# Peptides against a protein of PDB entry 6JX3, part 10

Target 1, 85 residues: chain A of PDB entry 6JX3
Amino acid sequence: AEFRLRPEISVAQTDYGMVLLDGRSGEYWQLNDTAALIVQRLLDGHSPADVAQFLTSEYEVERTDAERDIAALVTSLKENGMALP

## One batch from the design tools (peptide; aimed at target 1 N32 L73)

Design b2_p14_5 (made by RFdiffusion4)
Pose (drawn by RFdiffusion4):
Structure b2_p14_5 (pose): chain A 85 residues (1-85), chain P 14 residues (1-14)
Amino acid sequence: as target 1 above (85 residues)
Amino acid sequence: SSFGHLNVPDYHRR
C-alpha cells in the first residue's frame, strides 16, 4: 500500500513546478501543483484516502472526484515509469 | 531525453 518512486527517479522544485527525472531513460516530467501536492503527500506515507480527504478540505473538489483523480495520477505515474507498481 | 506532463485537473481553493 506504500507509494514509492522508482529508484532511478530524481525530483527537483523549479520555477515551473515539481519535476521528476528518470536517470536511466532520461525522460523528465513536469507535475502541476495538485499533482505535486498528491505525490508529496503519498511520499510522506499518507494513503490515497488521506490525500483525498486533504484535497476535499482544501480545494473545491468532491471526495469522489478527488479519489478518482488521485488514482488516475498514480496509475499514470506507474504507467510512465516514475512509480513502482 | 524527452519532456512531458503529468497533471491533475486544476482545482480552486476553498

Design b2_p14_5_s1 (made by RFdiffusion4, then SolubleMPNN; from b2_p14_5, 8 letters changed)
Fold by OpenDDE base, seed 3:
Structure b2_p14_5_s1 (fold): chain B 85 residues (1-85), chain A 14 residues (1-14)
Amino acid sequence: as target 1 above (85 residues)
Amino acid sequence: SSFGQISAPRLRRK
């Protein structure tokens, strides 16, 4: 399944990094650099496998760790009401 | 507060 944000979530690039804003509740979430990188690539249409390959190519991280980090982030975004199940 | 943080582990570039 394709990674998608909930329709009420807006993406903004700010001086403090990528921010996801819930237009209904007013809650917003700032992403750290790694999270922003992963989310942006997913939103651009890359699969989690694509992102894992990218991370291992550019950064000092093992494939298994990259895969777990991506999965954990996606889970967090769903739990916090930003991504669709 | 309405502000939250979403993080993934920091990575070092090769």
Scores: peptide ipSAE 0.712, ipTM 0.913, DockQ to the pose 0.878
OpenDDE base, seeds 1, 2, 4, 5: peptide ipSAE 0.711, 0.710, 0.709, 0.712; ipTM 0.912, 0.912, 0.912, 0.913

Design b2_p14_5_s2 (made by RFdiffusion4, then SolubleMPNN; from b2_p14_5, 7 letters changed)
Fold by OpenDDE base, seed 3:
Order: sequence, then C-alpha cells, then structure tokens
Structure b2_p14_5_s2 (fold): chain B 85 residues (1-85), chain A 14 residues (1-14)
Amino acid sequence: as target 1 above (85 residues)
Amino acid sequence: SSFGRIEAPRLRRR
C-alpha cells in the first residue's frame, strides 16, 4: 500500500528541515535528516524496498538495518497519527 | 502548539 499522510497533516520545508504540521491540533514535528529523506522518498512514490536500496547505496548502512529503520519510522508516523494506516 | 522531533538513525554518506 502507498504511504500517505493523514489529510490534516501538511508538509512544510523550512530552513531547519522538513516539518509536519497538524492543522487541527496545531502540533508540529521536525524531522531529522534521515527521517526527512525517508519520508520524502516514500511520499514521492518509492516503496520501502526502493528506499532501503537507496539508503544502502548512498550511505554506510546494511540492508537489514535500513529496512528496520524505515519500518520503525513508518510505524511511528502511523502511531502518532501523522500517516494513514 | 507543541513542538516535537521525529528521528531516524543518523547515517554517514559513502
């Protein structure tokens, strides 16, 4: 299934990096560089497998670790009400 | 408004 943000969540690009804004609650969340990179790729339509391949090619990370990091981030975004299940 | 951080492990470029 395609990774998607909840309708009330907006993406803002700031001088400090990617920020997710909840238009209903007013909560906002700043993503670190790795999280932003993963989210951007997913929102662009790349699968988690695609993102894992990208990470292992560009960065010093093992495939298994990349897959775990992506899965953990996606889970967090869903559990925190930012991404659709 | 509450501000938070969402983080994934930092990576080093090859």
Scores: peptide ipSAE 0.718, ipTM 0.910, DockQ to the pose 0.934
OpenDDE base, seeds 1, 2, 4, 5: peptide ipSAE 0.714, 0.717, 0.716, 0.713; ipTM 0.909, 0.909, 0.909, 0.903

Design b2_p14_5_s3 (made by RFdiffusion4, then SolubleMPNN; from b2_p14_5, 7 letters changed)
Fold by OpenDDE base, seed 2:
Structure b2_p14_5_s3 (fold): chain B 85 residues (1-85), chain A 14 residues (1-14)
Amino acid sequence: as target 1 above (85 residues)
Amino acid sequence: STFGSLEAPRLRRR
């Protein structure tokens, strides 16, 4: 299952991090560093498993925690209308 | 426009 943003959502890079913009509503969401990293890798075509492996190798996080963090973020992205279900 | 935030737990680099 490919991770994809909804067509009305665009990505903007700011001095303070990644922002997702809804071109229809005008709403925007600022991502913290971890969220931005996860989203970037997912958009680049890495699977959640790939991202989890990356996180555990680069950061002090356990595999199970990384998987939960990724899943929770993906859920939030879908529920807040940014990612396709 | 409405601002929101999406956050994942901050991680410490190895």
Scores: peptide ipSAE 0.664, ipTM 0.906, DockQ to the pose 0.958
OpenDDE base, seeds 1, 3, 4, 5: peptide ipSAE 0.656, 0.652, 0.654, 0.660; ipTM 0.903, 0.899, 0.898, 0.903

Design b2_p14_5_s4 (made by RFdiffusion4, then SolubleMPNN; from b2_p14_5, 8 letters changed)
Fold by OpenDDE base, seed 1:
Structure b2_p14_5_s4 (fold): chain B 85 residues (1-85), chain A 14 residues (1-14)
Amino acid sequence: as target 1 above (85 residues)
Amino acid sequence: STFGTISAPRLRRR
């Protein structure tokens, strides 16, 4: 299934990096560079597998580690109410 | 409002 943000979540760029804002609650989450990169690619329609391939090609990271980190990030985004389950 | 941080491990470019 396609990665999607919840409808109340908006994306903002700040001096501190990408921020996801909940327009209903006012809660917001700052993403570090790696998280932002992953989220951007997922939102562009790339699968987690696509993102893992991208990360291993561009960065010094093993495929297994990339996959695990992406999965952990997606889980966090869902658990914190930013991404649709 | 609540501020939180979501992070993934920092990576080094090849």
Scores: peptide ipSAE 0.709, ipTM 0.908, DockQ to the pose 0.952
OpenDDE base, seeds 2, 3, 4, 5: peptide ipSAE 0.708, 0.698, 0.703, 0.706; ipTM 0.908, 0.900, 0.907, 0.906

Design b2_p14_6 (made by RFdiffusion4; failed a check: a repeat of another design)
Pose (drawn by RFdiffusion4):
Structure b2_p14_6 (pose): chain A 85 residues (1-85), chain P 14 residues (1-14)
Amino acid sequence: as target 1 above (85 residues)
Amino acid sequence: KKPYVKPSITLLGS
């Protein structure tokens, strides 16, 4: 249940936002503010459920949408090689 | 509450 980045992933905070770099493939990605917030909280050890609660308390989003959006982001992070399965 | 922006990722390069 622990969200983890793949070992070769590095992170940078930049003027454009959070960036993830795959040190093996050389692919690098930019996360928007919400994606960055979600990833940061997941890396802190919070559950996706915790993050959904945070998002609904802080932003104009329904809980159901927050859960789906978190899940889709995590799926995308796994699909694109930035997060471990 | 703040406006919500759907989380997204964008490939910048390789």

Design b2_p14_6_s1 (made by RFdiffusion4, then SolubleMPNN; from b2_p14_6, 4 letters changed)
Fold by OpenDDE base, seed 3:
Structure b2_p14_6_s1 (fold): chain B 85 residues (1-85), chain A 14 residues (1-14)
Amino acid sequence: as target 1 above (85 residues)
Amino acid sequence: KRPYVRPSITRLGR
Protein backbone atom coordinates (compact mmCIF):
# COMPACT_ATOMS: atom_id res chain seq x y z
CA ALA B 1 0.00 0.00 0.00
CA GLU B 2 1.03 3.60 -0.60
CA PHE B 3 2.79 5.38 2.24
CA ARG B 4 0.98 8.63 3.01
CA LEU B 5 1.05 11.21 5.73
CA ARG B 6 -2.16 12.12 7.50
CA PRO B 7 -3.81 15.20 6.00
CA GLU B 8 -3.23 17.28 9.13
CA ILE B 9 0.53 16.67 8.98
CA SER B 10 2.78 19.25 7.39
CA VAL B 11 6.38 18.72 6.41
CA ALA B 12 8.84 21.43 7.33
CA GLN B 13 12.42 21.53 6.15
CA THR B 14 14.39 23.25 8.89
CA ASP B 15 18.01 23.91 9.67
CA TYR B 16 17.77 20.95 12.02
CA GLY B 17 16.32 18.60 9.41
CA MET B 18 12.87 17.35 8.53
CA VAL B 19 10.10 18.17 11.00
CA LEU B 20 6.56 16.85 10.87
CA LEU B 21 3.93 19.16 12.35
CA ASP B 22 0.42 18.16 13.34
CA GLY B 23 -1.69 21.19 12.48
CA ARG B 24 -4.50 20.11 14.76
CA SER B 25 -2.69 19.14 17.95
CA GLY B 26 0.38 21.30 17.54
CA GLU B 27 2.61 18.31 18.17
CA TYR B 28 5.79 18.23 16.12
CA TRP B 29 8.44 15.61 15.53
CA GLN B 30 12.01 15.73 14.31
CA LEU B 31 13.36 13.08 11.98
CA ASN B 32 17.04 12.31 11.86
CA ASP B 33 18.74 12.23 8.48
CA THR B 34 18.13 8.53 7.87
CA ALA B 35 14.47 8.75 8.82
CA ALA B 36 14.00 11.80 6.60
CA LEU B 37 15.62 10.01 3.68
CA ILE B 38 13.37 6.98 4.13
CA VAL B 39 10.23 9.11 4.41
CA GLN B 40 11.15 11.17 1.37
CA ARG B 41 11.64 8.07 -0.75
CA LEU B 42 8.44 6.47 0.48
CA LEU B 43 6.49 9.65 -0.27
CA ASP B 44 8.04 9.66 -3.73
CA GLY B 45 6.45 6.27 -4.35
CA HIS B 46 9.29 3.89 -3.62
CA SER B 47 8.38 0.70 -1.81
CA PRO B 48 10.02 -0.33 1.45
CA ALA B 49 11.93 -2.92 -0.57
CA ASP B 50 13.15 -0.19 -2.91
CA VAL B 51 14.28 1.87 0.05
CA ALA B 52 16.08 -1.08 1.61
CA GLN B 53 17.95 -1.64 -1.62
CA PHE B 54 18.87 2.02 -1.73
CA LEU B 55 20.13 2.00 1.85
CA THR B 56 22.29 -1.08 1.38
CA SER B 57 23.80 0.35 -1.78
CA GLU B 58 24.69 3.70 -0.22
CA TYR B 59 25.29 2.94 3.46
CA GLU B 60 27.14 0.45 5.59
CA VAL B 61 24.07 -1.57 6.52
CA GLU B 62 22.93 -5.10 5.82
CA ARG B 63 19.69 -5.74 3.96
CA THR B 64 17.97 -7.40 6.90
CA ASP B 65 18.85 -4.52 9.20
CA ALA B 66 17.67 -1.95 6.66
CA GLU B 67 14.37 -3.77 6.24
CA ARG B 68 13.88 -3.95 10.00
CA ASP B 69 14.67 -0.28 10.47
CA ILE B 70 12.33 0.83 7.68
CA ALA B 71 9.50 -1.27 9.08
CA ALA B 72 10.08 0.06 12.58
CA LEU B 73 10.09 3.66 11.36
CA VAL B 74 6.86 3.20 9.41
CA THR B 75 5.25 1.66 12.47
CA SER B 76 6.39 4.56 14.63
CA LEU B 77 5.05 7.12 12.18
CA LYS B 78 1.67 5.40 12.13
CA GLU B 79 1.51 4.89 15.89
CA ASN B 80 2.41 8.50 16.57
CA GLY B 81 -0.29 9.82 14.26
CA MET B 82 1.84 11.04 11.39
CA ALA B 83 1.23 8.40 8.71
CA LEU B 84 -2.03 6.85 7.54
CA PRO B 85 -2.51 3.20 8.45
CA LYS A 1 29.59 3.22 1.49
CA ARG A 2 28.66 5.82 4.08
CA PRO A 3 28.33 5.20 7.81
CA TYR A 4 24.83 4.11 8.73
CA VAL A 5 22.75 5.64 11.50
CA ARG A 6 19.48 3.98 12.39
CA PRO A 7 16.39 6.07 11.69
CA SER A 8 14.84 7.91 14.60
CA ILE A 9 12.01 10.28 15.38
CA THR A 10 11.85 12.61 18.35
CA ARG A 11 8.86 14.52 19.67
CA LEU A 12 10.03 18.09 20.07
CA GLY A 13 6.99 19.49 21.75
CA ARG A 14 3.46 20.70 21.47
Scores: peptide ipSAE 0.789, ipTM 0.949, DockQ to the pose 0.959
OpenDDE base, seeds 1, 2, 4, 5: peptide ipSAE 0.787, 0.787, 0.788, 0.788; ipTM 0.949, 0.949, 0.949, 0.949

Design b2_p14_6_s2 (made by RFdiffusion4, then SolubleMPNN; from b2_p14_6, 4 letters changed)
Fold by OpenDDE base, seed 3:
Structure b2_p14_6_s2 (fold): chain B 85 residues (1-85), chain A 14 residues (1-14)
Amino acid sequence: as target 1 above (85 residues)
Amino acid sequence: KKPYQRPSITRLGR
């Protein structure tokens, strides 16, 4: 399924990196560089498998670890009200 | 290859 942010979530590029802002609650979250990269690629239409392949090609990480980390991030984004289920 | 950091999110405030 397509990865999408909830409609009330805005993306801000700040000096501290990517920030996701909930326009209704006012809650905002900072993503580290890896998380931002993953989110950007998912929003661009890449699958988690595509992103895992990208991570293993660019970073010192094993495929299984990349897959686990992507899945965990997606879960966190959904559970914290940023991404659609 | 670049050093890898696990992805993380941090709630900054409300």
Scores: peptide ipSAE 0.783, ipTM 0.948, DockQ to the pose 0.961
OpenDDE base, seeds 1, 2, 4, 5: peptide ipSAE 0.782, 0.780, 0.782, 0.782; ipTM 0.948, 0.947, 0.948, 0.948

Design b2_p14_6_s3 (made by RFdiffusion4, then SolubleMPNN; from b2_p14_6, 4 letters changed)
Fold by OpenDDE base, seed 5:
Structure b2_p14_6_s3 (fold): chain B 85 residues (1-85), chain A 14 residues (1-14)
Amino acid sequence: as target 1 above (85 residues)
Amino acid sequence: KKPYVRPRITRLGR
């Protein structure tokens, strides 16, 4: 299914990296560079498989590890109220 | 290839 942020979530680019802000609760989260890259590609319409391929092509990471990390990030974003289920 | 850093999110607060 399509990866989407919840409608109340705003993306901000700061001097310290990507931040996701919940406009209703005021809660905000910082993403490291890898997390930001994954989120950006998913929002651009790439599948998790596409993102895993990209990561293994650009970084010293195995496919299985990339897939695990993407899945864990997506789960975390959903559980913490940033991404739609 | 570049060194890999696992994705991480950090709650900064409210």
Scores: peptide ipSAE 0.791, ipTM 0.950, DockQ to the pose 0.958
OpenDDE base, seeds 1, 2, 3, 4: peptide ipSAE 0.791, 0.790, 0.793, 0.791; ipTM 0.950, 0.950, 0.951, 0.950; seed 3 fails the geometry check

Design b2_p14_6_s4 (made by RFdiffusion4, then SolubleMPNN; from b2_p14_6 with K6R L11R S14R)
Fold by OpenDDE base, seed 3:
Structure b2_p14_6_s4 (fold): chain B 85 residues (1-85), chain A 14 residues (1-14)
Amino acid sequence: as target 1 above (85 residues)
Amino acid sequence: KKPYVRPSITRLGR
């Protein structure tokens, strides 16, 4: 299934990086550069596998580590109410 | 290749 943010989540691009605002709870979250990059690519329709390939091509990270980190981030975004299950 | 930093999210407020 495609990665999607919950409808109550707003995305802001700031000088300090991507911020996600929950319009219902009022919680807002900052993503570091790597997390923002992953989320942007997922929202653009790339699969986690695509993102892992991208990360390993651009950054000093092994494929298995990239895959783990992507999965963990997606889980965190879902658990913290930002992404749809 | 660029240095890699693991992805992270931080709750800034409510």
Scores: peptide ipSAE 0.791, ipTM 0.950, DockQ to the pose 0.964
OpenDDE base, seeds 1, 2, 4, 5: peptide ipSAE 0.789, 0.788, 0.789, 0.789; ipTM 0.949, 0.949, 0.949, 0.950

Design b2_p14_7 (made by RFdiffusion4)
Pose (drawn by RFdiffusion4):
Structure b2_p14_7 (pose): chain A 85 residues (1-85), chain P 14 residues (1-14)
Amino acid sequence: as target 1 above (85 residues)
Amino acid sequence: SSFGHLSVPEYTPR
């Protein structure tokens, strides 16, 4: 249940926002503010459920949408080689 | 190297 980045992934905070770099493939990705917030909280060891609660308490988003959006982001992170399955 | 985007829909703060 622990969200983990793949070992070759590095992170930078930039003026554009949070960036992930795959040191093997050389692919690098920009996360928007909400995506960065979700990833940071997941890396802290919070569950997706915890993050959904946070998002609904802080932003104008329904809990159901928050859960779906978190799940989609995590799926995308796995799909694109940033996060371990 | 290549560049990409990962995003969540933009939310409005409460």

Design b2_p14_7_s1 (made by RFdiffusion4, then SolubleMPNN; from b2_p14_7, 4 letters changed)
Fold by OpenDDE base, seed 3:
Structure b2_p14_7_s1 (fold): chain B 85 residues (1-85), chain A 14 residues (1-14)
Amino acid sequence: as target 1 above (85 residues)
Amino acid sequence: SSFGQISVPELRPR
């Protein structure tokens, strides 16, 4: 399934990193650099598998750890109302 | 409104 943000969520690129803002509630979340990188690639249409391959290629991380981090992030974004299920 | 942070372990570039 395609990763997609909820329609009320806006993406802002700030000097302090990526921020996801809920236009209805006003709640917002700042992502750390690695989380932002993953979200950016997912929004660009890359699959989680693509992102895992990218991470292991560019960074000092094992494939299994990359996959776990991506899955955990996606779950968190869905649970926090940022991403569509 | 509330501010939160979402993070995954930071990675070191190769």
Scores: peptide ipSAE 0.711, ipTM 0.915, DockQ to the pose 0.942
OpenDDE base, seeds 1, 2, 4, 5: peptide ipSAE 0.707, 0.704, 0.706, 0.711; ipTM 0.912, 0.911, 0.912, 0.915

Design b2_p14_7_s2 (made by RFdiffusion4, then SolubleMPNN; from b2_p14_7, 6 letters changed)
Fold by OpenDDE base, seed 1:
Structure b2_p14_7_s2 (fold): chain B 85 residues (1-85), chain A 14 residues (1-14)
Amino acid sequence: as target 1 above (85 residues)
Amino acid sequence: SSYGEISVPALRPR
């Protein structure tokens, strides 16, 4: 399934990294660099498996850890109302 | 500071 942000969520790029802004509530969440990279790849249409392969090739991380990181991030974004289920 | 913070463990480039 395609990863998508909820329609009320906007992406802003700041000097401190990616920020997700809820246009309805005004609440916003800052992503660290690795989280932002994963979100960017997912929004570009890469599957979680594709992103895991990317991370292991470019960074010092094992496949299992990359998969857990991605899964945890996606879960967090969905549960916190930023991404569609 | 932001309302919330979402993080993934920092990674080091190869």
Scores: peptide ipSAE 0.697, ipTM 0.908, DockQ to the pose 0.730
OpenDDE base, seeds 2, 3, 4, 5: peptide ipSAE 0.691, 0.694, 0.694, 0.697; ipTM 0.907, 0.908, 0.908, 0.908

Design b2_p14_7_s3 (made by RFdiffusion4, then SolubleMPNN; from b2_p14_7, 6 letters changed)
Fold by OpenDDE base, seed 1:
Structure b2_p14_7_s3 (fold): chain B 85 residues (1-85), chain A 14 residues (1-14)
Amino acid sequence: as target 1 above (85 residues)
Amino acid sequence: SSFGQISVRPLRPR
């Protein structure tokens, strides 16, 4: 299914990278560059598989590692209430 | 600092 942020979550760019802000609770999460890259592509409509292919083509990472990292990130985003289940 | 941090391994461009 399509990756989507919860409606209360907004994206902000800071000197320290991408930040996801929960407008209701005030909680926010800083994403490092790799996480931000993945989130951006997911939000643009690319599937996790698409992102994995992108990462392996552009960076020195194996497919299995990319897939695992993407899956873990998505899980984290959902568990922390940032992404819709 | 931030409330939370979400990090994925740094990647090296090919």
Scores: peptide ipSAE 0.747, ipTM 0.921, DockQ to the pose 0.719
OpenDDE base, seeds 2, 3, 4, 5: peptide ipSAE 0.740, 0.745, 0.747, 0.747; ipTM 0.919, 0.921, 0.921, 0.922

Design b2_p14_7_s4 (made by RFdiffusion4, then SolubleMPNN; from b2_p14_7, 5 letters changed)
Fold by OpenDDE base, seed 5:
Structure b2_p14_7_s4 (fold): chain B 85 residues (1-85), chain A 14 residues (1-14)
Amino acid sequence: as target 1 above (85 residues)
Amino acid sequence: SSYGEISVPELRPR
């Protein structure tokens, strides 16, 4: 399934980086730069495999580490109520 | 400050 945020979650670009805001609870999370990059690409329609390929091509990271980071991030976003299952 | 932080290890550009 395509990666999607929950409808109550908004994306904001700030001087501190990407922020995800829950419009119902008012809770919000700041993403570090790498997490923001991954989320942005996923929201643009790239698959986790696409993103892993992108990361290994543009950054000093091994494929297995990129895949693990992406999977962990997606899991965190789902478990923290930001992304749809 | 945010409610929380979501992060992955930072990467260095090639």
Scores: peptide ipSAE 0.708, ipTM 0.909, DockQ to the pose 0.744
OpenDDE base, seeds 1, 2, 3, 4: peptide ipSAE 0.707, 0.706, 0.707, 0.705; ipTM 0.908, 0.907, 0.908, 0.908

Design b2_p14_8 (made by RFdiffusion4)
Pose (drawn by RFdiffusion4):
Structure b2_p14_8 (pose): chain A 85 residues (1-85), chain P 14 residues (1-14)
Amino acid sequence: as target 1 above (85 residues)
Amino acid sequence: KPYVKPSITLLGTL
């Protein structure tokens, strides 16, 4: 249940936002503000459920949408090689 | 606060 980045992933905070770099493939990705917030909270050890609660308390989003959006982001992070299965 | 759906964008390959 623990969200983890793949070992070769590095992170940078930039003027454009959070960036993830795959040190092996050389692919690098930009996360928007919400994606970055979600990833940071997941890396802190919070559950996706915790993050959904945070998002609904802080932003104009329904809980059901927050859960789906978190899930889709995590799926995308796994799909694109930035997060471990 | 307005909610912006989370997204990731490939910037390129080094």

Design b2_p14_8_s1 (made by RFdiffusion4, then SolubleMPNN; from b2_p14_8 with K5R L10R)
Fold by OpenDDE base, seed 5:
Formats: C-alpha cells, structure tokens, sequence
Structure b2_p14_8_s1 (fold): chain B 85 residues (1-85), chain A 14 residues (1-14)
C-alpha cells in the first residue's frame, strides 16, 4: 500500500540531515542519508520494489539487502509513530 | 557508491 507519514509529522531539512518532527508530542528523529533517500522516494510514490532497484543501481548493495533495509526502515517509522500503518 | 544502511536516531522532544 501507499507509504504515508502521519498527519502530525513534519519534515525538516537541517544541516545534520532530514528530521521528522511530531507536532503533537514534540518527538523528533534524524534520518541518515540512505533513510532520507528511501523516505523521499516512497513519499514520491515509488514502491519499495522501485526503491530497492534504485538502491542496487546506485550503491554497492544486493537486492535482498536493500529490500530488507527498506522494510526495516518502514517498520521503524511506523513503530515510532512517523508513518501510517 | 558505498552503501550505508538506513538509520533513524531519536533526537529528543521539543
């Protein structure tokens, strides 16, 4: 299904990378470059499969590892209240 | 390019 951030989540670009801020709780998280790239592509409407293909084409990573890492990130974003289930 | 696994880090609460 579609990857979406929760309505209360704002995206900020900082000197230290992408930050996701929960406007209700005030909790905020920094994403490293790879995580930010994945999130950006998912938000743009690319599927996890699309993102995995992109990662394998641009980085020294195997498809299965890319898929695992994308899935783990998505899970973390959901569990930490940033992405919709 | 070298691959770095994605990560998130809790920075705190405003």
Amino acid sequence: as target 1 above (85 residues)
Amino acid sequence: KPYVRPSITRLGTL
Scores: peptide ipSAE 0.787, ipTM 0.949, DockQ to the pose 0.972
OpenDDE base, seeds 1, 2, 3, 4: peptide ipSAE 0.786, 0.785, 0.786, 0.786; ipTM 0.949, 0.948, 0.948, 0.948

Design b2_p14_8_s2 (made by RFdiffusion4, then SolubleMPNN; from b2_p14_8, 4 letters changed)
Fold by OpenDDE base, seed 5:
Structure b2_p14_8_s2 (fold): chain B 85 residues (1-85), chain A 14 residues (1-14)
Amino acid sequence: as target 1 above (85 residues)
Amino acid sequence: KPYERPRITRLGTL
């Protein structure tokens, strides 16, 4: 399934990194650099597998750990109302 | 590069 943000979510680039704002509730979240990178690539149409491959090529992380971290992030974004189920 | 696990932090409500 395609990764998408909920329509009420806005992305803001700040001096401190990527921030996601819920335009309905007003709740906002900051993403660290790796989370922002993952989200950006997923929104750009890359699969989780693509992103895992990218992470292992750029960072000191094993494939299994990258895959787990991507899955956990996606789950968190969905559970916190930022990404569509 | 050194790897930092992805993290989201709730900043608050506007």
Scores: peptide ipSAE 0.782, ipTM 0.947, DockQ to the pose 0.973
OpenDDE base, seeds 1, 2, 3, 4: peptide ipSAE 0.780, 0.780, 0.781, 0.780; ipTM 0.947, 0.946, 0.946, 0.946; seed 1 fails the geometry check

## One batch from the design tools (peptide; aimed at target 1 E60)

Design b2_p15_1 (made by RFdiffusion4)
Pose (drawn by RFdiffusion4):
Structure b2_p15_1 (pose): chain A 85 residues (1-85), chain P 15 residues (1-15)
Amino acid sequence: as target 1 above (85 residues)
Amino acid sequence: FHYAGELTVPEYHRR
């Protein structure tokens, strides 16, 4: 249940936002503010459920949408090689 | 390195 980045992934905070770099493939990605917030909280050890609660308390988003959006982001992070399955 | 794209969540407004 622990969200983990793949070992070759590095992170930078930039003027454009949070960036993930794959040190093997050389692909790098930009995360928007909400995606960065979700990833940071997941890396802290919070559950996706915790993050959904946070998002609904802080932003104008329904809990059901927050859960789906978190899930889609995590799926995308796995799909694109940033996060471990 | 090369830019591969963006991993995004829909934009939300703060309460």

Design b2_p15_2 (made by RFdiffusion4)
Pose (drawn by RFdiffusion4):
Structure b2_p15_2 (pose): chain A 85 residues (1-85), chain P 15 residues (1-15)
Amino acid sequence: as target 1 above (85 residues)
Amino acid sequence: SKKPYVKPSIELLGS
């Protein structure tokens, strides 16, 4: 249940936002503000459920949408090689 | 008040 980045992933905070770098493939990605917030909270050890609660308390989003959006982001992070399965 | 929600997204910048 623990969200983890793949070992070769590095992170930078930049003027454009949060960036993830794959040190092996050389692919690098930009996360928007909400994606960065979700990833940071997941890396802190919070559950996706915790993050959904946070998002609905802080932003104009329904809980159901928050859960789906978190799930889609995590799936995308796994799909694109930034997060471990 | 709550902030407007921006759906989480990722963008490939390069390789």

Design b2_p15_2_s1 (made by RFdiffusion4, then SolubleMPNN; from b2_p15_2, 6 letters changed)
Fold by OpenDDE base, seed 3:
Structure b2_p15_2_s1 (fold): chain B 85 residues (1-85), chain A 15 residues (1-15)
Amino acid sequence: as target 1 above (85 residues)
Amino acid sequence: PKRPYVRPSIRRLGR
């Protein structure tokens, strides 16, 4: 399924990295560089499998670990109200 | 050579 942010969520690039801001509640979350990279690629239309392949090609990570980390991040973003289910 | 990998993480900054 397509990865999408909730309509009330804005993306901000800060000196500290990517921040996701809820324009209704005022809650905001910081992503580390890896999380930001994953989110950016998903928002660009890449599948989780595409992102896993990208990670294993560029970084010292195994495919199974990359897949797990992507899935866990997506789940966290959904559960914390940033991404649509 | 591949780059060092850091697991993805998110952190709530506040409200």
Scores: peptide ipSAE 0.775, ipTM 0.943, DockQ to the pose 0.949
OpenDDE base, seeds 1, 2, 4, 5: peptide ipSAE 0.774, 0.773, 0.774, 0.774; ipTM 0.943, 0.942, 0.943, 0.943

Design b2_p15_2_s2 (made by RFdiffusion4, then SolubleMPNN; from b2_p15_2, 4 letters changed)
Fold by OpenDDE base, seed 3:
Structure b2_p15_2_s2 (fold): chain B 85 residues (1-85), chain A 15 residues (1-15)
Amino acid sequence: as target 1 above (85 residues)
Amino acid sequence: SKKPYVRPSLRRLGS
C-alpha cells in the first residue's frame, strides 16, 4: 500500500527541520533531515525500495541498513498516529 | 562522494 499521512496531519518546514502536526490532538513531532527525506520521497510516490536505492547512492549507508531504517521509520509514523496503516 | 549518513529520527515536541 502507498504511504500516506493521516488527514489530520499537517506538514511544516521549520528552521530545525520538518515538523508534523496533528490538528486534532495538537501533538507535533520533529523529523531529522534523513527522516524528512524519506517521508518526502514516500509521499511523492516512491516505494521503500526506491528510497533505499536513493539513500545508498547518496549517503554512506548499506542497502540492508537503509531498508531497516526506512521500515522502522514507517512503523514509528504509523504507531505514533502520523501515517495511515 | 557520498554524504555522511544519519539514521532517521522522530522527536515529539509536545502538544
Scores: peptide ipSAE 0.763, ipTM 0.940, DockQ to the pose 0.970
OpenDDE base, seeds 1, 2, 4, 5: peptide ipSAE 0.761, 0.760, 0.760, 0.761; ipTM 0.940, 0.939, 0.939, 0.939

Design b2_p15_2_s3 (made by RFdiffusion4, then SolubleMPNN; from b2_p15_2, 4 letters changed)
Fold by OpenDDE base, seed 3:
Structure b2_p15_2_s3 (fold): chain B 85 residues (1-85), chain A 15 residues (1-15)
Amino acid sequence: as target 1 above (85 residues)
Amino acid sequence: SKKPYVRPSIRRLGR
């Protein structure tokens, strides 16, 4: 299934990076640059495998580590109410 | 030439 944010979540671009705001609870979360990059690519329709390939091509990271980090981020976004299951 | 890698992270800023 495609990666999607929950409908109550808004994306804001700030001087400090990407922020996700929950319009119902008022909670807001800051993503570091790598997390923002991953989320942006997933929202653009790239698969986790596509994102892993991108990371290993551009950054000093091994494929296994990239895959683990993407999976962990997606899980965190779902568990913290930002992404749809 | 590849860029240094920083693991992804999120942080709750508040409510």
Scores: peptide ipSAE 0.780, ipTM 0.944, DockQ to the pose 0.962
OpenDDE base, seeds 1, 2, 4, 5: peptide ipSAE 0.778, 0.779, 0.779, 0.778; ipTM 0.944, 0.944, 0.944, 0.944

Design b2_p15_3 (made by RFdiffusion4)
Pose (drawn by RFdiffusion4):
Structure b2_p15_3 (pose): chain A 85 residues (1-85), chain P 15 residues (1-15)
Amino acid sequence: as target 1 above (85 residues)
Amino acid sequence: KKPYVKPSITLLGTL
């Protein structure tokens, strides 16, 4: 249940926002503010459920949408090689 | 509450 980045992933905070770099493939990605917030919280050890609660308390989003959006982001991070399955 | 921006990721490129 622990969200983990793949070992070759590096992170940078930039003026454009959070960036993830794959040191092997050389692919690098930009996360928008909400994606960065979700990833940071997941890396802290919070569950996706915790993050959904946070998002609904802080932003104008329904819980059901928050859960789906978190899930889709995590799926995308796995799909694109930034997060371990 | 703040406006919600759906989370997204964008490929910037390859090094």

Design b2_p15_3_s2 (made by RFdiffusion4, then SolubleMPNN; from b2_p15_3 with K6R L11K)
Fold by OpenDDE base, seed 3:
Structure b2_p15_3_s2 (fold): chain B 85 residues (1-85), chain A 15 residues (1-15)
Amino acid sequence: as target 1 above (85 residues)
Amino acid sequence: KKPYVRPSITKLGTL
C-alpha cells in the first residue's frame, strides 16, 4: 500500500532537519536524517523494499536491519498520528 | 558506505 501522511500533517524543512507538524493538535515531531531519508523516499513512491535496498547500498547496514528499521519507523509514524494506516 | 544511524522520531512539543 502507498505510504501517505495524514492530511493534517505538514512537512517543514528546517535547519534542524525534517519536522512534521500536526495542524490540528499542534504537535510537532523531528525526524533524524535517516528517518527523513526513508520518509522522503516512501513519499516519492518507493516501496519499503526499495528503501531497504537503497540503505544497504549507501550505508553500513545489513538488509534485515534496514528492513526492521523501516518497518519500525512506519509503525511509529502511524501510531503517532502522522501517517495514514 | 556511510556510517548508519537508526531512524528516529522525537516529539518536540505542541504549538
Scores: peptide ipSAE 0.787, ipTM 0.950, DockQ to the pose 0.979
OpenDDE base, seeds 1, 2, 4, 5: peptide ipSAE 0.786, 0.785, 0.785, 0.786; ipTM 0.949, 0.949, 0.949, 0.950

